# Designs tried in a protein design run: peptides against a protein of PDB entry 4N78. Part 188

Target 1, 186 residues: chain A of PDB entry 4N78
Amino acid sequence: HFQVICRLLGYQGIAVVMEELLKVVKSLLQGTILQYVKTLMEVMPKICRLPRHEYGSPGILEFFHHQLKDIVEYAELKTVCFQNLREVGNAILFCLLIEQSLSLEEVCDLLHAAPFQNILPRVHVKEGERLDAKMKRLESKYAPLHLVPLIERLGTPQQIAIAREGDLLTKERLCCGLSMFEVILT
Target 2, 155 residues: chain B of PDB entry 4N78
Amino acid sequence: MAELQMLLEEEIPGGRRALFDSYTNLERVADYCENNYIQSADKQRALEETKAYTTQSLASVAYLINTLANNVLQMLDIQASQLRRMESSINHISQTVDIHKEKVARREIGILTTNKNTSRTHKIIAPANLERPVRYIRKPIDYTILDDIGHGVKW

## One batch from the design tools (peptide; made by RFdiffusion4, then SolubleMPNN)

Design b2_p21_1_s4 (from b2_p21_1, 10 letters changed)
Fold by OpenDDE base, seed 4:
Structure b2_p21_1_s4 (fold): chain B 186 residues (1-186), chain C 155 residues (1-155), chain A 21 residues (1-21)
Amino acid sequence: as target 1 above (186 residues)
Amino acid sequence: as target 2 above (155 residues)
Amino acid sequence: SIAESLLEEQKRLAEELLREA
């Protein structure tokens, strides 16, 4: 599904969606979540000492349950705050999955373009084959497919310019060095 | 453009008119030949004359049709060439626009991106014991997994 | 050249026919 979304939206559509999601997340964080956090901070016990380990896990749990009773009983925390946190979480996950899907699409595009851009795959050399000879054969095989040199030879200046720009755009992908998800986390 | 205009406005209409006039003239020639044959005392001579006129008429019509056809073909070739040029121009514009749109889109999404933290290559302190490089058995990357994802060239 | 000569001959014949008609 995310792959289809990426294909459908393209870079522009993804950018728009991501921007809107960031706005939503920001609104949730700075608005409702912040308010609840402030309220929780007010209700938090001023002094919460770590109980002695001698009370065991159940005793420690009961201690914290007692100390946090007012927080746990805060009904709005369970409904509204957690819902908003889920929304934020979903937005983050969405962004992550979109980025991953986009990266996959970009890699596929790079792979598909490779024969036309004089990018040869790493060839597995079987025992007894010379790497150099195999590479030369591959280069010779794909040489006629090199788009930019072909257009430079046969095309008009305008076509050459377009071909070069297209080649550059094809090579320059986000997956090569950029991350959207890191921006979302900041 | 001048040649095309001449073909459209003068040569082709002129050829059509000539063909139409030829039709009328052929009818007259036919009537003449018929009457001449009926009235002539020498039927053999009249028949020979009719044969001559028939041959001439056929040649004339063939010429007119051929000329007209060639003019039409020439017209079509010129038009086809013009269309190809227009198509080329449109394609060029379209490509330029697409490239521009793509650049804009990339700038927009680029604002939402940061550089991937290249993990600082931890100084691989070469452990003193060079673990024998596990023979990286390059498992051939099965690219067939990607066959279903892209509209790429089916090999 | 042969085709052109034939066409010229046809043209001549056509013109002659038109003059006689």
Scores: peptide ipSAE 0.022, ipTM 0.655, DockQ to the pose 0.011
Fold by OpenDDE base, seed 2:
Structure b2_p21_1_s4 (fold): chain B 186 residues (1-186), chain C 155 residues (1-155), chain A 21 residues (1-21)
Amino acid sequence: as target 1 above (186 residues)
Amino acid sequence: as target 2 above (155 residues)
Amino acid sequence: SIAESLLEEQKRLAEELLREA
């Protein structure tokens, strides 16, 4: 699903969605969640000491239940505050998954374009073969597929310009060095 | 452009008119040949003359048709070439617009990105002392030790 | 060249026909 969303929205659509999600998250955090947290802090017991271990696990649990009774009984905490936190969590997860999906798509694009852009994978060299010789053979094999040099030889100046720009856009992908998720976490 | 216009406005219409006029002239020639054959005392000569006119007429028509056909073909070729050029131009514009849109989109999403902190692969210096995983010897928890501490109802 | 010569001959014949007409 996320892959389909990425394909459908493209960079622009993803950007718009992310911006809106950030606004929503900010609104939730600075508004409703903050208010509930403040309220919870006010009703929180000022002094909550760890009960003695002598009370055993059940006794300790009862102690904390008693101390937090007012908080636990606050119905709006479960319905509103936790829901808002869930929404924030979902938004974060959504952003993460979108970024991951986008990265996968970009990697695929890069891989598909690689033979046409003179980007060759490092070949496994068997024992006794020179890496350089093998790489040169590969370069020679794929040389006719290099799009930009081909167009530079055969194309019009306008076509050459477009090809160069297209090549640049193909090479420059977010997955190469950029993260959206880090921005979202900040 | 001038050549196409000349073909459309002058050469092709002119060729069509010439062909039509030729038809009318051929009818006159046919009538002449028929009358000449009927009235001539030398039928053989009249026949030979008719053959000559027929051959000439066929040649003339063939020429007119060929010329007209060539002009039409030339017209079509010019038009096809013009269409191809227009298509190329449109494609170029379209590609330029798409590239521009993509650049804008990249900028927009770029604002929402930060550089990946390439975590310097801190060489996980394997601590020299591989602390041998202390085999977690599951000591059976003797729960009987707790029997004396709990206020549990000694049944 | 042969095609051109034939075309010229056809043209000449056509012109002659038109003149006799």
Scores: peptide ipSAE 0.017, ipTM 0.661, DockQ to the pose 0.010
Fold by OpenDDE base, seed 5:
Structure b2_p21_1_s4 (fold): chain B 186 residues (1-186), chain C 155 residues (1-155), chain A 21 residues (1-21)
Amino acid sequence: as target 1 above (186 residues)
Amino acid sequence: as target 2 above (155 residues)
Amino acid sequence: SIAESLLEEQKRLAEELLREA
């Protein structure tokens, strides 16, 4: 699904969605969540001492439950605040999954374009074969597929310009050195 | 453009008119040949003259049709070439627009990105003692070892 | 060359026909 979304939206659509999600997250964090956090901070016990270990795990749990009773019983916290936190979490996950899907798509595009851009994978050399000889053969095999040089030789100046720009756009992908998710987390 | 215009406005209409005029002339020639054959005392000579006129008439019509057909074909070729040029121009514009849109889109998404800090993977200093490559026997990870670690809710 | 010669001959014949008409 995320792959289809990435294909459908493209870079522009993804950018718009990410921007809107950031706005939503910001609104949730600075609005409702912040207000609840402030309220919780006000109602938090000022002094919460660790109970003695002699009370055992159940006793300690009961102690904390008693200290936090007012917070736990705050119905709005469960219904509104936790829902908002879920929404924030979902937004973050969505952004992560979109970025991952986009990266996969970009990698696929790069791989598909590679033979046309004189980007050849390192071939695994079987024992006894010279890597250089195999690479030369591979280069020779794919040389006719080099799009930009081919167009430079046969195309009009306008076609050459378009081909060069297209080549550049194909090479410059987000997955090569850019992260959206890191921006979302700051 | 001038050639196409000449074909459309002068050559093809002119060829059509010539063909029509030829039809009228051929009818006259036929009438002449018929009358000449009837009136002539030398029927053999009249027949030979008729054959000559018939051959000439057929040749002329064939020429006119061929000329007209070639002009029409030439017209179509010129038009096809013009359409191809127009298509090429449209495609160029379309590609330019698409590239521009893509650049804009990339700028928009670019502002939402930061450089991946490639943490300099510390050069794993290969320990000096090249331990003999232990044959990596892919032991299937027995996940059953984890069965005892964690309260799986037995539904 | 043969086609051109035939075409020229046809043209000549057509012109002659037009002159006689």
Scores: peptide ipSAE 0.025, ipTM 0.657, DockQ to the pose 0.011
Fold by OpenDDE base, seed 3:
Structure b2_p21_1_s4 (fold): chain B 186 residues (1-186), chain C 155 residues (1-155), chain A 21 residues (1-21)
Amino acid sequence: as target 1 above (186 residues)
Amino acid sequence: as target 2 above (155 residues)
Amino acid sequence: SIAESLLEEQKRLAEELLREA
């Protein structure tokens, strides 16, 4: 689903969606969540000592439940605050998955374009074969597919310019060194 | 442009008219040949004359058709060339616009990106009150109890 | 048959004349 979304929206659409999500997240964080956090901080027990380990995990949990009883019983926390946190969480996950999907699409594009851009795959040399000979064969095989040189020989100046620009746009991808998710987390 | 106009307005219509006129003339020639053969005392001579007229008529029609056909072909070639030029121009504009749109899109999304190599300096704000480390003996947590808890994200 | 052959011959002659012109 996320791959389809990436294909449908493209870079521009993804950017718009991400920006809007960031606005929503910001609004939730600075608004409702912040208010609840402040309230929770006020009602938080001033002194909460770590229970003895002898009580085990269940006993420790019960201790904390008792100490936080008033907070846990706060109905608005469950209905409003947690819902908003879920929304924020979903937004973050959405951004992550979109970025991952986009990266996959970009890698695929790079791989598909490689033969046309004089990017040769790493060749596995079998025993007894010379790497140089194999590379030369590959170069010879793909030489006719080199788009920019081909257009430079046969095309008009305008076509050459477009081909070069297209080549650059094809080579330069976000997956090569950029992350959107890191920005979202900041 | 001038050549195409000449072909469309003068040569092709003229050729079509000539061909039509030739049809009418050929009918007259045929009638003449028939009558001449019937009325002539020398049938052999009349036949030879008819053959000559037939050959000439066929040659003339062939010439007219060939000329007209060539003119039509030339017209089509010129038109095809014009269309190709127009197509090329449109494609060029389209590609230029697409590249521009892509560049804009790249810039827009680029604003939302950062370099992957940026060290996340997590400012761990150390809590001001270093409470005395209470010796917490951690019991090993069996995480297998959580194996049945959780929802997978469907890709 | 004879008429067809004559027509073919006339066509041939016409084509030759066209080539010479």
Scores: peptide ipSAE 0.015, ipTM 0.648, DockQ to the pose 0.011

Design b2_p21_3_s1 (from b2_p21_3, 6 letters changed)
Fold by OpenDDE base, seed 3:
Structure b2_p21_3_s1 (fold): chain B 186 residues (1-186), chain C 155 residues (1-155), chain A 21 residues (1-21)
Amino acid sequence: as target 1 above (186 residues)
Amino acid sequence: as target 2 above (155 residues)
Amino acid sequence: MESVEQAERLEELLREALEKA
């Protein structure tokens, strides 16, 4: 689904969605969540000592449950605050998955374009074969597919310009060194 | 443009008119030949004359048709060339616009990106157990796995 | 035979007319 979304929206659509999500997240964090956090801080027990281990896990749990009873019984915490936190969490996950999907799409594009851009993979050399000879053969094989040189030879100046720009846009991808998710986390 | 206009306005209509006129003339020639043959005392001579007129008429019609056909073909070639030029121009504009849109889109999304700090500095807090860094053996991406994927030339 | 020759001659004349056109 995320791959399809990436293909459908493109860079522009993804940017718009991400911006809107960031606004929503910001609104949730600075609004409702912040208010609840402040309230929780006020009602938090000032002195919470670690109970003795002799009470065992159930006794320790009961101790904390008793100390936090007022917080646990706060109905709005469950219905509103946790819901908002879920929304924020979902937004973060959405951004992560979109970035991952976009990266995959970009890598695929790079791989598809590679033969046309004189980007050849390193060929596996079998024992006894010269890497250089194999690479030269491969280069010779794909030489006719080099788009920019072909258009430079046969095309109009306008076509050449478009081909060069297209080539550049194809080579330069976000996955090569940019992260959206890191921006979202900051 | 002048040549196309001449073909459309003068040569092709003129050729069509000539063919129409030829049709009318052929009918007259046929009538003449028939009457001449019936009335002539020398049937052999009348027949030879009819043959001559028939040959001439056929040659004339063939010439007219050929000329008209060539003019129509020439017209179509010129029009096809014009359409190709127009198509090329539209395609260039379209491509230019698409490239521009792509650049804008990339700038927009770029604002939402930061450089992947391959900061060497995330000190992977080496787990205290110096377990030998498993040398990330970069398994060479076997691109042959992709050989069966897509419409590429199977070697 | 004469009719065939005449037809061939007519064809030749038509070809010549087409070539001159």
Scores: peptide ipSAE 0.011, ipTM 0.693, DockQ to the pose 0.005
Fold by OpenDDE base, seed 2:
Structure b2_p21_3_s1 (fold): chain B 186 residues (1-186), chain C 155 residues (1-155), chain A 21 residues (1-21)
Amino acid sequence: as target 1 above (186 residues)
Amino acid sequence: as target 2 above (155 residues)
Amino acid sequence: MESVEQAERLEELLREALEKA
């Protein structure tokens, strides 16, 4: 699903969705959640000492239930506060999954474009073979597929410009060094 | 452009008119040949004359048709070439616009990104000695070891 | 019969003339 969303929205659509989600999260955090947290802090027992271990697990549980009775009985905590926290959590997860899906798509694009951009994988050299010789052979094999040099030789100035720009856009991907999720966490 | 205009406005219409005129002339020639054959005492001579006129007339029509056909083909070729050039131009514009849109989109999403802290992942130098996967020996968890750890109920 | 042969000859002459044109 997230892959489909990424494909459908593209960079622009994803940016818009992310911005709106950030606004929503900010609104929830600074508004409703903050208010509930403040209220909870006010209702929270000022002194909550650990009961003695002698009371056993049931006694300790009862102690905490008694101390937190007012909080537990606060119905809005479950219905509103926890719901808002769930929404924030979902938003965070959504952003994470979108970024991951986008990264996968970008990696695939890079891999598909690689032969046309003179980006060759390092070939595993078996014992006794020279890495340089294999790489040169591989380079020669894919040399005819290099799009930009081909267009530079055969194309019009306009075509060359477009090809160069296209090549640059293909190489420059977010997955190479940028993270959206880190911005969301901040 | 001038060549196409000449073909459209002068050569092709002129060729069509010439064919039409040729048609009317052929009718006159046919009438003449028929009358000449009927009235001539020497029918063989009249027939030979008719053959000559027919051959000449057909040759002229064939020439006119060929010329007209070639002009039409040339016109179509020029138009096809113009369309191809126009298509190429439109494609270039479209590509330029798409690239621009993509750049804008990337800038927008870029604002929402930060540099990945590539922690210099210390080259995990694979230890030369691949530690043999220590067979997970399920050691029974001796829970008694935890008996002395923490404020748990010492039974 | 003679007229048909003459017509055929005429057609052949016309074809030849068209091929030479």
Scores: peptide ipSAE 0.008, ipTM 0.700, DockQ to the pose 0.004
Fold by OpenDDE base, seed 4:
Structure b2_p21_3_s1 (fold): chain B 186 residues (1-186), chain C 155 residues (1-155), chain A 21 residues (1-21)
Amino acid sequence: as target 1 above (186 residues)
Amino acid sequence: as target 2 above (155 residues)
Amino acid sequence: MESVEQAERLEELLREALEKA
């Protein structure tokens, strides 16, 4: 699904969606979540000492339950705050998955374009074969597919310019060095 | 452009008119030949004259048709060439626009990105032992693994 | 020029056909 979304939206669409999601997340964080956090801070026991281990797990639990009674009884925290946190979490996950999907698409594009851009995979060399010879042969094989040189030879100046720009755009992909998810986390 | 205009406005219409006029003239010639043959005491001579007129007339018409046809073909060739040029221009514009849109889109999404901290992840030292490409032995997908999964009708 | 030549050829062919008829 995310791959399809990426294909459908393209860079522009993804950007728009991500921006809007960031706005939503920001709104949730600075709004409702912040308010609840503030409230929680107010009701938080000022002094919460670790109970002695001698009370055992049940006793310790009861102790904390008692200390946090006001928080536990704060029903709105569970219903609203946790929901908002889920929404934020979902947004984060969405962004992550979109980035991953986009990266996959970009890699695919790069791979598909590779023969036309003189980007050749490293060939497997069997024992006794010269890598250089194989690579040269491969280069020769795909040489006629090199788009930019072909257009430079046969095309108009305008076509050449477009071809070069297209080539550059094809090579410059987000997956090569950019992360969207890191921005979302900041 | 001037050539095309001349073809469209002068040569082709002129050729059509000439052909039409030729039709009328042929009818007159035919009438003349018929009457001449009927009235002539020397039928053989009249027949020879008719043959001559017929040959001339046919040649003339053929010439007119050929000329007209060639002009039409030339017109079409010019138009085809113009269309090709137009197509090329449109394609160029389209590509330019697409590139521009792509650049804009990339800028927009780029704002939402940061450089990947390529932590010098330790060179994944390719394990020295290139695991022999495990010959992809197509293990037949054992679908029997799914036999116990689902409410499917046990046939 | 080509059309004239073609017309002349046609005329010649027609003449020949008429002579054989």
Scores: peptide ipSAE 0.013, ipTM 0.706, DockQ to the pose 0.005
Fold by OpenDDE base, seed 1:
Structure b2_p21_3_s1 (fold): chain B 186 residues (1-186), chain C 155 residues (1-155), chain A 21 residues (1-21)
Amino acid sequence: as target 1 above (186 residues)
Amino acid sequence: as target 2 above (155 residues)
Amino acid sequence: MESVEQAERLEELLREALEKA
């Protein structure tokens, strides 16, 4: 699902969705959640001492239940506050999964473009073969597929410009060094 | 452009007019040949002249048709080439716009990104001696170890 | 060249025929 979303929205659509999600999260955190946290802090027992062990586990549990009764009975905590926290959590997860899916798509694009951009994978060298000779052979094999040099040789100035720009855009991807999720966490 | 204009404005209309004129002339030639044959004492000569005129007329018409046809074909080829050029131009513009949109989109999403902190993951130096996987012997959890942790009664 | 020559001959013949007509 997230892969499809990434393909449909593209960079622009993803950016818009992420911005809106951030706004929603900010609104939830600074609004409703903050208010509930403040309220909870006010009703929190100022002194919560560990009861004596002589009361046993049931007595200790009852003690804490009594001390936290106002919090436990706060119905809005479950219905509103926890729901908002779930929404925030879902938003965070959504952002994470979108970024991961986008990264996968970008990697796939890079891999597909690689033969056309003179990006060769590291070839496994069998025993007795020279790495340099294999790489040279591969370079020679894929040389006719190099798009930019081909267009530079055969194309018009406008085509060359477009090809170079396209090549640059193909090479430059977010997955190479940028993270959206880290921004969301800050 | 000049060639196409010449074809459209001069050559093709001129060729059409020439064909029309040729038609009119052929009718006159036919009338002449008929009258000449009727009036001539030497019918054989008149017939030979008619054959000559007929052959010549057919050749002329064929030439005019061929010339006109070639001009029309040339016109169509030029127009097709122009359309291809226009298509190419439109495609280039479209690609330019798409590239621009992509750049804008990347800037927008870029604002929402930060550099990946490549935490120098400390090279987990694999200990040289791979400790033999100690067979996980399920040691029963000795819960007595926790007896000293907390307010438990020292028996 | 042959077709042009034939066309010119036809034109001449047609002109001559018209002048005689």
Scores: peptide ipSAE 0.016, ipTM 0.701, DockQ to the pose 0.004; fails the geometry check

